# Ledger of designs, part 179: peptides against a protein of PDB entry 4JHK

Target 1, 212 residues: chain A of PDB entry 4JHK
Amino acid sequence: EDYKIQSFDLETQKLLKTALKDPGSVDLEKVSSVIVDQSLKDQVFSREAGRICYTIVQAEAKQTNGSVFRRNLLNRLQQEFKAREETRKRSTQEWVCLVSFICNIFDYLKVNNMPMVALVHPVYDCLFRLAQSDALKNEEEVDCLVLQLHRIGDQLEKMNVQLMDELFNLLRDGFLLQEDLSSMGRLLLLEILEFRAGGWKLSDTAQKYYYS

## One batch from the design tools (peptide; made by RFdiffusion4, then SolubleMPNN)

Design b2_p29_3_s2
Fold by OpenDDE base, seed 5:
Structure b2_p29_3_s2 (fold): chain B 212 residues (1-212), chain A 29 residues (1-29)
Amino acid sequence: as target 1 above (212 residues)
Amino acid sequence: SLEEKALKEPLSDEEWEELIEIESEKFAE
């Protein structure tokens, strides 16, 4: 498989490639740190990062039956999550990258084909934050929110339907009542409301839009 | 269980660390 790591310098690319194939030969803490750092800067990579992390986790498990990478990754993720409000204040871009990264880790790092339970609440907390009025007025945050719900909403709902109902109550209220939504933001909220109402099923056109 | 708790409410740092270890062990199986 080919991984999108062209945003890194050549030395780091080599490190990542080695981690993907022979994780025991590299500093996995460093690898996890590099991946998280880049994911906070590049939302495109943030999506790819989930897949990369999954591969490294699998490789380490097969090679040494170890979990050093995953532990380091998740610990760093937790640290970033805890600091999410400060991140949001500092940089909207980094904030949406963080959310994207957490959601992608949720999507890809599965245990026995099930999401990690430890990530359920952090993911919901991020999405709830994006669903607040101060965030809904920002198109970049709405884009992130809707994108994640398209990708993992059905999975997340299975983990806790009550939280999903509460989240969508906020989205409905935002759509109906909030005055300072952008036109695109309003359209996106409507679309995601309809998407869930339709059973989380994408049209062919929507599939290309959200997953390309 | 810790897993059940995690689905409903946020975990403390200690609980988080414990849970990720539990789930990590399951992954290795």
Scores: peptide ipSAE 0.507, ipTM 0.922, DockQ to the pose 0.799
Fold by OpenDDE base, seed 3:
Structure b2_p29_3_s2 (fold): chain B 212 residues (1-212), chain A 29 residues (1-29)
Amino acid sequence: as target 1 above (212 residues)
Amino acid sequence: SLEEKALKEPLSDEEWEELIEIESEKFAE
């Protein structure tokens, strides 16, 4: 199976490849740090990172029945989540990468084919932050919000429908009442409102775009 | 339960670590 790790130097690529096949032979704390650091810089990689993380988790469990990688990954994720407001102030790009990464970890790190309960509130909290008026006026944040809702909205709703209702109340209010939305931002909010109302169903073309 | 609390509100660091441990056991199932 191929992984998109060409953005790393050759030494780091070797480290990641070894972690995927023989996790017991590498420093898994270092591996987790490398993956998180890159995910905070590259939103496209963040989705691949979720898949890579899941594979390493499974490989370590199978090889040594260990959980060193997962624990280090989740601890780092917790640290970044706690510092999310500072991250947002420093860099909108890093902030949306963080949200994307958290959402993709939620999407890929399944427990008995179900999302980790520990990640539900952190994901919702990030999405609620993106749904605030000061974030909705930023197209980059709206893009991130809508993208994540397309990818994991149905799963999140299954975990807590009340939070999803509250989130979409904010999105509806933003669409109807906020005056400083971009044209594209307003269209995206309308689309996501209709998407949920339609039962989280995508067209074939939209399915390819959001889940490729 | 800690799981129910986690669905509704933020957890402390200690509660987070405990919940991760609980769910880690489920990974092995």
Scores: peptide ipSAE 0.514, ipTM 0.924, DockQ to the pose 0.679
Fold by OpenDDE base, seed 1:
Structure b2_p29_3_s2 (fold): chain B 212 residues (1-212), chain A 29 residues (1-29)
Amino acid sequence: as target 1 above (212 residues)
Amino acid sequence: SLEEKALKEPLSDEEWEELIEIESEKFAE
């Protein structure tokens, strides 16, 4: 299986591969740290990190009935989440990578095919931050916001429809009232508004764009 | 419940850890 770990050095790749197959034989705290660190600086990896994490979690559970990796992963995630404003201030790229990572963890680390409740507020908080006027003027942040909503919006809404309504009120206001949106940003906001209104259903063309 | 609280507001570190453990038990099932 291809987990898109080519951005790591060979030693780390071996570590990750071993974690995926035989998690009991590696330092899972180190593995979690490596994954989080890379997710914060590589958008491509950040987007796929959830799948890797899911596989390791399952592998450890099956092999040792353990949860060392998940515990360390989520603890690190919590730390990064708490520091999100500082991260955003320091680097927009790291910020959108963080959001992408958290959303991917939400999407992949499911319990009985349902998202972890513990991640609902963190995800919404990140999306609400992206929906603020100072973020909406940045196309990179708008791209991130819209992408995540396309991928996990329907799941998030099922967890808390009230928060989703509030979020989309902000997006609507941004679309209608904010003057310093880029042309593309405005188009993306319109598209996501229509996407939700249409029941979170993607056309074949849109699916290729957001999931490729 | 912790689950209901988590849907509405941020949890403390202690509450977060507790909820993670609660939900993690479901993974073992």
Scores: peptide ipSAE 0.501, ipTM 0.921, DockQ to the pose 0.680
Fold by OpenDDE base, seed 2:
Structure b2_p29_3_s2 (fold): chain B 212 residues (1-212), chain A 29 residues (1-29)
Amino acid sequence: as target 1 above (212 residues)
Amino acid sequence: SLEEKALKEPLSDEEWEELIEIESEKFAE
């Protein structure tokens, strides 16, 4: 399988590739650290990071019945999640990368083709934070919110429809009542409201925009 | 169950680790 890891230097790329096929031969703590660090800086990579993480988890389990990588990954994820408000205050870009990473781990790190239940509430908490009025006025946060809902909204709803209803109530209120939304932000909120109403089904245009 | 709790509310660090362990066991199956 091909993975988009061009953002790393050649040595790190080799490390990642080795982890994918022979995880027992590398420092999996280091691998997890590298992946998380890059995911917190590069939102584009976060999607690929999910696939990479899942593959490494499976490879380690198969090869050694180990879980070093997964444990380190999830521990780091928990730490970053707990510090999310500080991250948001420090850098909007890092905050949206964090949300993107958590959502992509949710999307890819599945157990028996099911999302990890442990990640459901953390993901919702992140999305609820993005749905607050102070976040909705920022286009970068709205972009992140809408992107994640496009990617994993249907899965999240299956896990907890009540939280999804509450989330979309906030989005509706923001769309209708909040005065300091950007024009693009308002359009994005409308689009995602309609996206869910349509059963989380992508149009050809949306497919190209969000997944190309 | 811990899974049911996790769907509704935040878990403590201990509960999180326990749930991760429970779910992670399925990776080895």
Scores: peptide ipSAE 0.504, ipTM 0.922, DockQ to the pose 0.759

Design b2_p29_3_s3
Fold by OpenDDE base, seed 3:
Structure b2_p29_3_s3 (fold): chain B 212 residues (1-212), chain A 29 residues (1-29)
Amino acid sequence: as target 1 above (212 residues)
Amino acid sequence: SLEEKALEEPLSDEEWEELVEKESEEMAK
């Protein structure tokens, strides 16, 4: 299978390719660090990162029955999550990359074809933070919020419908009551409200945009 | 259960580690 890792130098690409096929022959701690670091810089890569991570986790489990990569990955994710407010204060771009990465890990690291329960609340916490008034006024944060809800909203709702109802109450209030939303922000909120109301169903064109 | 708790409220670090380990074992099956 082909993975989109062209953003890395050739040496790192080789490292990642080796990790995907023969994880026991590389430093998996280094591999996890490289993936997380790049995901915090590039929101587009974070989607591919989820797929790469899942593949490496499965490969290591099958090859050596090990979990070195998974442990390092999730530990790093936990550390970044705990520091999320400081990250947001320092850089909106890094913050939305962090949210995107966490959501993509949620989307790809399946347990018996179901999301990891351990990641449900962290994901909701990030989305609730993006739904606060101080975040809704920032178009970059609204973009991130709406993108993640398009990708994993239906899965999250299945895990906890009450939290999803509460989240969308905030989004509805933001759409109706908040005065300093951008025009694009307001349109995105309306679209996501209608998206959920319609049963989380996308047109073919919209699906290509959000999932390709 | 720990799984049920995780859906309703934030877990402590210890609880989170325990749950991740449990789910990782299931993931490896």
Scores: peptide ipSAE 0.571, ipTM 0.941, DockQ to the pose 0.709
Fold by OpenDDE base, seed 2:
Structure b2_p29_3_s3 (fold): chain B 212 residues (1-212), chain A 29 residues (1-29)
Amino acid sequence: as target 1 above (212 residues)
Amino acid sequence: SLEEKALEEPLSDEEWEELVEKESEEMAK
């Protein structure tokens, strides 16, 4: 399998590759830290990070029946989640990276091909935060919100449709009533409203935009 | 169940760890 890890130096790339095929031979705590740190800085990497994490989790389980990587990964995720408001205050960019990371972990760390239930509420909490009025006026946050909903909205809805309804009520209200939305933000909200209404189905153009 | 609770409300740290462990064990199978 090919993984997009070009943003790392060669040594780190080697570390990650080794973790993927022989996790018992590397410091998995270090590996998890590297992945999380990069995911909090690079939203593009977050998608790949999810896939990498799942692979490492599976590899460690098969090789040693261990869970060092998963434990460290999820503990760090939870810590970052708990500090999300502080992160948001510090940097919008870091905040949206955090959300992206959590959502992509949700997307890839599957349990018998189903999302981890433990991540459902944290993901919703992040998305609800992005749906607040103070966040909707920021294009970066709207971009993140819409992107995540495109990627995992259908899965989240299956886990809790009531929360999804509540979330989209906020988005609808924002679209209709909030005066300080940017033009692009308003367009994105409309698009995601229509996306869900259409059954979470992507056009070819949209697929390229969100997943290429 | 813990799973049901997790869908509706935030978990304590202990509950989180328990659920993560439970799901992880299932994941490893």
Scores: peptide ipSAE 0.571, ipTM 0.941, DockQ to the pose 0.734
Fold by OpenDDE base, seed 1:
Parts: sequence; C-alpha cells; structure tokens
Structure b2_p29_3_s3 (fold): chain B 212 residues (1-212), chain A 29 residues (1-29)
Amino acid sequence: as target 1 above (212 residues)
Amino acid sequence: SLEEKALEEPLSDEEWEELVEKESEEMAK
C-alpha cells in the first residue's frame, strides 16, 4: 500500500512505516508531530495525511488498545486550527495546507463510516474563511476551497445543511458580485455552485482531477 | 448533547477533548 511518504527522508520513512504496522515500537508523539509538520508545508502530503493517520490510529488500537497517536494528532490539529489566522497572515501556502490537512482528517478519521462530529465546525470555519472576499481574490485559496468542497462537501452537508447553505450564499455572491476574482477563480466558483446543485456528483473526468 | 453542540458552534477545549475521546472509543470498536 502506497502512503505517499516519499517527501520524507529515509529515516523518517522508516519511522512512519513502522508506525503503520507496529505502532507500539515507536514514539507515537514524534510520529504525530512529523506528520502534522509535513502536512503544513507539503500540499500533496497534506491532502493524503488523513489516510496515514487513520491507519496508525487503527493499528495502535488493535495492537495495544492505545490512543497516544490519536490524542497527540488531534491536540496538535486543534492548536493549529486555533492559530489559523496567524498562519494565513504568515503564509498562504501553509494556510491552504492546514485547511487541506483538517479536511483530509475529517474525511478519513471516520466513526462507523461517519465523520467525527468534533471536526464539523472546524472544517466549516476554515471553508467560511476561504469564502471571505479577501480570500476569494487569491487563486490559491479558491483552489483549496473548491477542492475540499469537491472531496467532502456532500459529507459536510449531511452534517449541517444550514451551514452549507450559508457557505454557498457567500460563494454565489463572490461569483456574481466580487470584481477582483481571477478568471480561473470565477470559473471554479461557478463550477462548484453547479456541482452542489447537481447533487455533488462528479463526472469521470472531474473525478480524476480532484482525487488524483 | 455534545454532538449537537459541536454541529452548531465551536466547543471549549474541555468539551472538545471529551467529544473526541467519546468518538474515538467508538472508532476503536
């Protein structure tokens, strides 16, 4: 199984691989720290980190009935979420990586095949921030927003349809009224508006684009 | 409930930890 950890050095790759199969033999606090740190600077990894995290969580639970990794991971996630405005001011790239990471954790850390309720509001809060006028003018943020909505929008709506309606009101207004959108940004907003209107169903071509 | 509250508003740190632990226990089953 490919967990897309090629961006790490060989020693860290070994650490992660061991955590995936024998979590009791490694420092799981260190592992969680490494994963979060990399997720904040590597967008590709950030998008896929949730799968790795879920596997480690399950492995630790099965091996030792422990939750050291999960506790450290989610505590760190909470800390980064709380500092999201500072992160955004410091680096747009780190900000969109953070959003991607949180959304990916939401997507993969499922309870009985449902997302963790504890993550619903944090995810929405991030997406609402991306939907503000000052963010919509930045194509990097629009890309992130639209990508996450393609991946987890249907799940989020099931958790809270009222918030989703409010979010898409902002997106509609941005599309129709905001003058400083890039051409691509405007096209992306239109596409996501139509995507939801169509019941969150992707074509085969769009599926490849947003999930590869 | 904590679940209902979490869907509507941000949780306190204590509530967050409690809910995460609760859901994690279910996840481990």
Scores: peptide ipSAE 0.570, ipTM 0.941, DockQ to the pose 0.705
Fold by OpenDDE base, seed 4:
Structure b2_p29_3_s3 (fold): chain B 212 residues (1-212), chain A 29 residues (1-29)
Amino acid sequence: as target 1 above (212 residues)
Amino acid sequence: SLEEKALEEPLSDEEWEELVEKESEEMAK
């Protein structure tokens, strides 16, 4: 298996590769910190981070029956989640990276092929924050919102359809009533409204765009 | 249940840790 970790220095790459193959031989707290830190800076990596994290979690469980990595990872995620408003105020880029990371962890860390229930509220809360008027006016936040809904919206709805209905009420209101949306933002909202209405089914082109 | 509560509202730190650990046990199978 090949993982996209070229953004790290060679020493860190070696650390990550070792964690993937022999997690018991490395400092898994450090590994988790490195992954989270990078995910908060690089949205492209955040997708890969989910896959990496799942692999390490599985490897540690099989090798030592341990959960050091998972515990540190999710605790750090929870800390960042709690500080999300401060993060958003400080940096929109870091905020959308945080949301992307949380959503990707939700997508990859499966329990019997199902999402972790513990992550449902954090994910929804992030998406609800992105659906507020002050966020919808920012195209970067709209991009993030729509991207995550394309990737995990169907899964989230299965976990709680009421929250999804409430979320999309906000999106519909934003689309129809908010005056300071960008042209692209408005188009993205329309697209995601139609996407859900169509049963979360993507065209071949859209599938490639969001999942390749 | 803790799982049901987690779907509706944020958990305390203790509840979060408990649920994560519970789900992690299933994940490790």
Scores: peptide ipSAE 0.570, ipTM 0.941, DockQ to the pose 0.688

Design b2_p29_3_s4
Fold by OpenDDE base, seed 4:
Structure b2_p29_3_s4 (fold): chain B 212 residues (1-212), chain A 29 residues (1-29)
Amino acid sequence: as target 1 above (212 residues)
Amino acid sequence: SLEEEALEKPLSDEQWEELVEKESELAAA
């Protein structure tokens, strides 16, 4: 299985490969930090990092019934989450990478086939931040927002429908009232509004309109 | 419960750590 770790140096690749196979033989705090750091810098990796983390979590559980990696990963993630406004001010790319990574972890690191409750509000807070007027005018942030909602929106709604309703109220208002949206941004907002309205799937008509 | 509270609002650092520990233990079992 290819875990897409080519962006790391060879020594770090070896570390990650070892963590994937024998997590008890490496410093899992270091591994988690490396993964988070790279996820903030590389959007492609950020989208795929959940699979790596999932594998490490499973390997550790099978090997020792431990959860050291998960705890360290989530603690680091929470630190980055708390600093999200500063990250956004510093770099839009790092900010959207952070959101993507948090959502990816939400999607992969489940507990008894359910999302971790600890991640629900952090995920929503990130999406709400992306739904603010100052973020909606940035196409990169809109892309991120819509992508995450496509990936995990149905799961998030099951966890808290009220927050989802509030979020989509902001998106609707942005679509209808905000004048400095890009054409693509406006189109993406419309698409995601319809996506949810259709039960988190696109109608045949919508699919053809947006993606043909 | 802590889980219910976590769905409604941000947790304190202490509550967050407690919940993560609880869920992580459950996942490892």
Scores: peptide ipSAE 0.658, ipTM 0.955, DockQ to the pose 0.842
Fold by OpenDDE base, seed 3:
Structure b2_p29_3_s4 (fold): chain B 212 residues (1-212), chain A 29 residues (1-29)
Amino acid sequence: as target 1 above (212 residues)
Amino acid sequence: SLEEEALEKPLSDEQWEELVEKESELAAA
């Protein structure tokens, strides 16, 4: 299985490979920190990091019945989440990477086949921030928002439908009322509005229109 | 419960750590 860790230096790759197979032999706090750091810099990795984290969690549980990695990972994630406004001001790219990473972790690190409750509000907070007028005018942020909703929107709604309704009220208002949206941004908002209305599933017609 | 509160509003740092620990233990069981 390919875990897409080629962006790391060789020493770090070895560390990650060891963590994937023998987590008890490495510093799992360091491993979690490395993963978070790279997720903030590499968009592709940030969207794939959940699978790596899931594998490490499973390996640790099997080998030592421990949860050290999960706890360290989530604590670091929370620190970055708390500093999200600073991150956004510094770099839009790092901000959307952070959101992608958080959503990816939400998607992969299940508890008894359910999303972690601890991540529900943080994920919504990130998506709500992306749904503000100052973010909707940035195509990179709109792309991130819509992508995450496609990936985990149905799961998030099951956790809190009220928040999802409120979020989509903002998106509808943005689509209808905001004048400085890009053409692509406007199309993406329309698509995601219809996507949810269709039960988080695109019709063949919609698929052809937006993605063909 | 802490879980119910977490679904609706931000948790304090202490509450967050407690919930993460609780869920992590549940996942490992």
Scores: peptide ipSAE 0.653, ipTM 0.954, DockQ to the pose 0.805
Fold by OpenDDE base, seed 2:
Structure b2_p29_3_s4 (fold): chain B 212 residues (1-212), chain A 29 residues (1-29)
Amino acid sequence: as target 1 above (212 residues)
Amino acid sequence: SLEEEALEKPLSDEQWEELVEKESELAAA
C-alpha cells in the first residue's frame, strides 16, 4: 500500500515504515511529531496522514494492546489546535493544512467505528473559524472548509446537529450577505449548502474530485 | 459524563487528557 511518505527524507521514511510494522521498536512520540510537522507543511500529506496513523494505531494495538502513539499524536494535535490563531496569522497554508489534518484524523481514528468524541468540538471550532467573514473572503480557506464538510460533514452532524445548524447559518449568511466573496467562493458556499440539504450525498464523480 | 460534556463544549486540558486516554484504551481493547 502507498502511504505517500515520499516527501520525507530517507531516514524518516525508514522510521515511519518501521513504525507501521513494528511500532514497539521506535519512539512513537517522535513518529507522531514527525507526522504532525509534515502535515502542517504539506497539504497533500495532511489529507492522507490519517491512513498512516490508522495503520500505526492498529499495529500497536495488535502488538502490545497499547495506545501510546494515538495519545502522543492527539496531544500534539491539541497543542497545534490551541495555537491555531497564531498559525493562521503566520500562514494561511499551514492553517488549512492543520484543519485538513485534524479532520483527516477525525475521519480515520475511530473508536468502535465511531468518531473520537474528544475531537468533535475541536473540529467544529476549526470549521466555525473558517466560516467567519474574515476567512470566507479568502478562497483558500473556503476551499478547505467546503472540502472538509464534504468529507466528514455527515459524521459531524451525527455527533452534534445543533452545531452543524449554527455553522450552516453562518455559511448561508455569508453567501447571501457578504459582499467581498469571490465568485468561486459564492459558488462553493452554494454548493455545500445544497450538499447538506441533499443529505450529504455525492455522486461517484464528485467524490473522486474531492478525494483525489 | 465526560463524553457528553465534550460534545457540548471545549474541555479543560485535564478533561481532554482523561477523555483521550479513555477513548484510546477503548480503541485498543
Scores: peptide ipSAE 0.655, ipTM 0.954, DockQ to the pose 0.837
Fold by OpenDDE base, seed 1:
Structure b2_p29_3_s4 (fold): chain B 212 residues (1-212), chain A 29 residues (1-29)
Amino acid sequence: as target 1 above (212 residues)
Amino acid sequence: SLEEEALEKPLSDEQWEELVEKESELAAA
């Protein structure tokens, strides 16, 4: 399997590969930190990191019935989440990578095939931040917002429909009222509004209209 | 419960750690 770890140096790749197969033989705190660090820097990795994390979690559970990796990963993630405003100010790229990673972890690291409740509000907080006017004018942030909602919106709604309604009120207002949206940004907002309205599914007609 | 509270509002650091521990243990069981 390809876990998209080519961006790491060879020594770190070896560490990660070992963690995937024999997590008890490596420092799982270090592994989690490395994954989070890279997820903040590499957009591709941030979108794929959930899969490697899931595999490590499963391997540890099978090997020792432990959850050291998951706990360390989430603790580090929470630290980054708490510092999200500073991250956004420093680098839009790192900010959207952080959001992408958090959402990716939400999608992959489930408990009994259900999302972790601990991640629901953090995910919503990130999406609400992306839905603010100052973020909606940035195409990179809009791209991130729409992508995450496509990936995990239906799951998030099941966890808290009231927050989802509030979020989409902001998106509707942005679409209708915000003057400094890019053309693409406006199209993306319209698309995601339609996506939810259609039960989190894009119709063939809508697909053709927006992406053809 | 912690789970219910977590759905409604952000948790404190202590509550977050407790909930993560609970869910992680459940996942590992």
Scores: peptide ipSAE 0.659, ipTM 0.955, DockQ to the pose 0.847

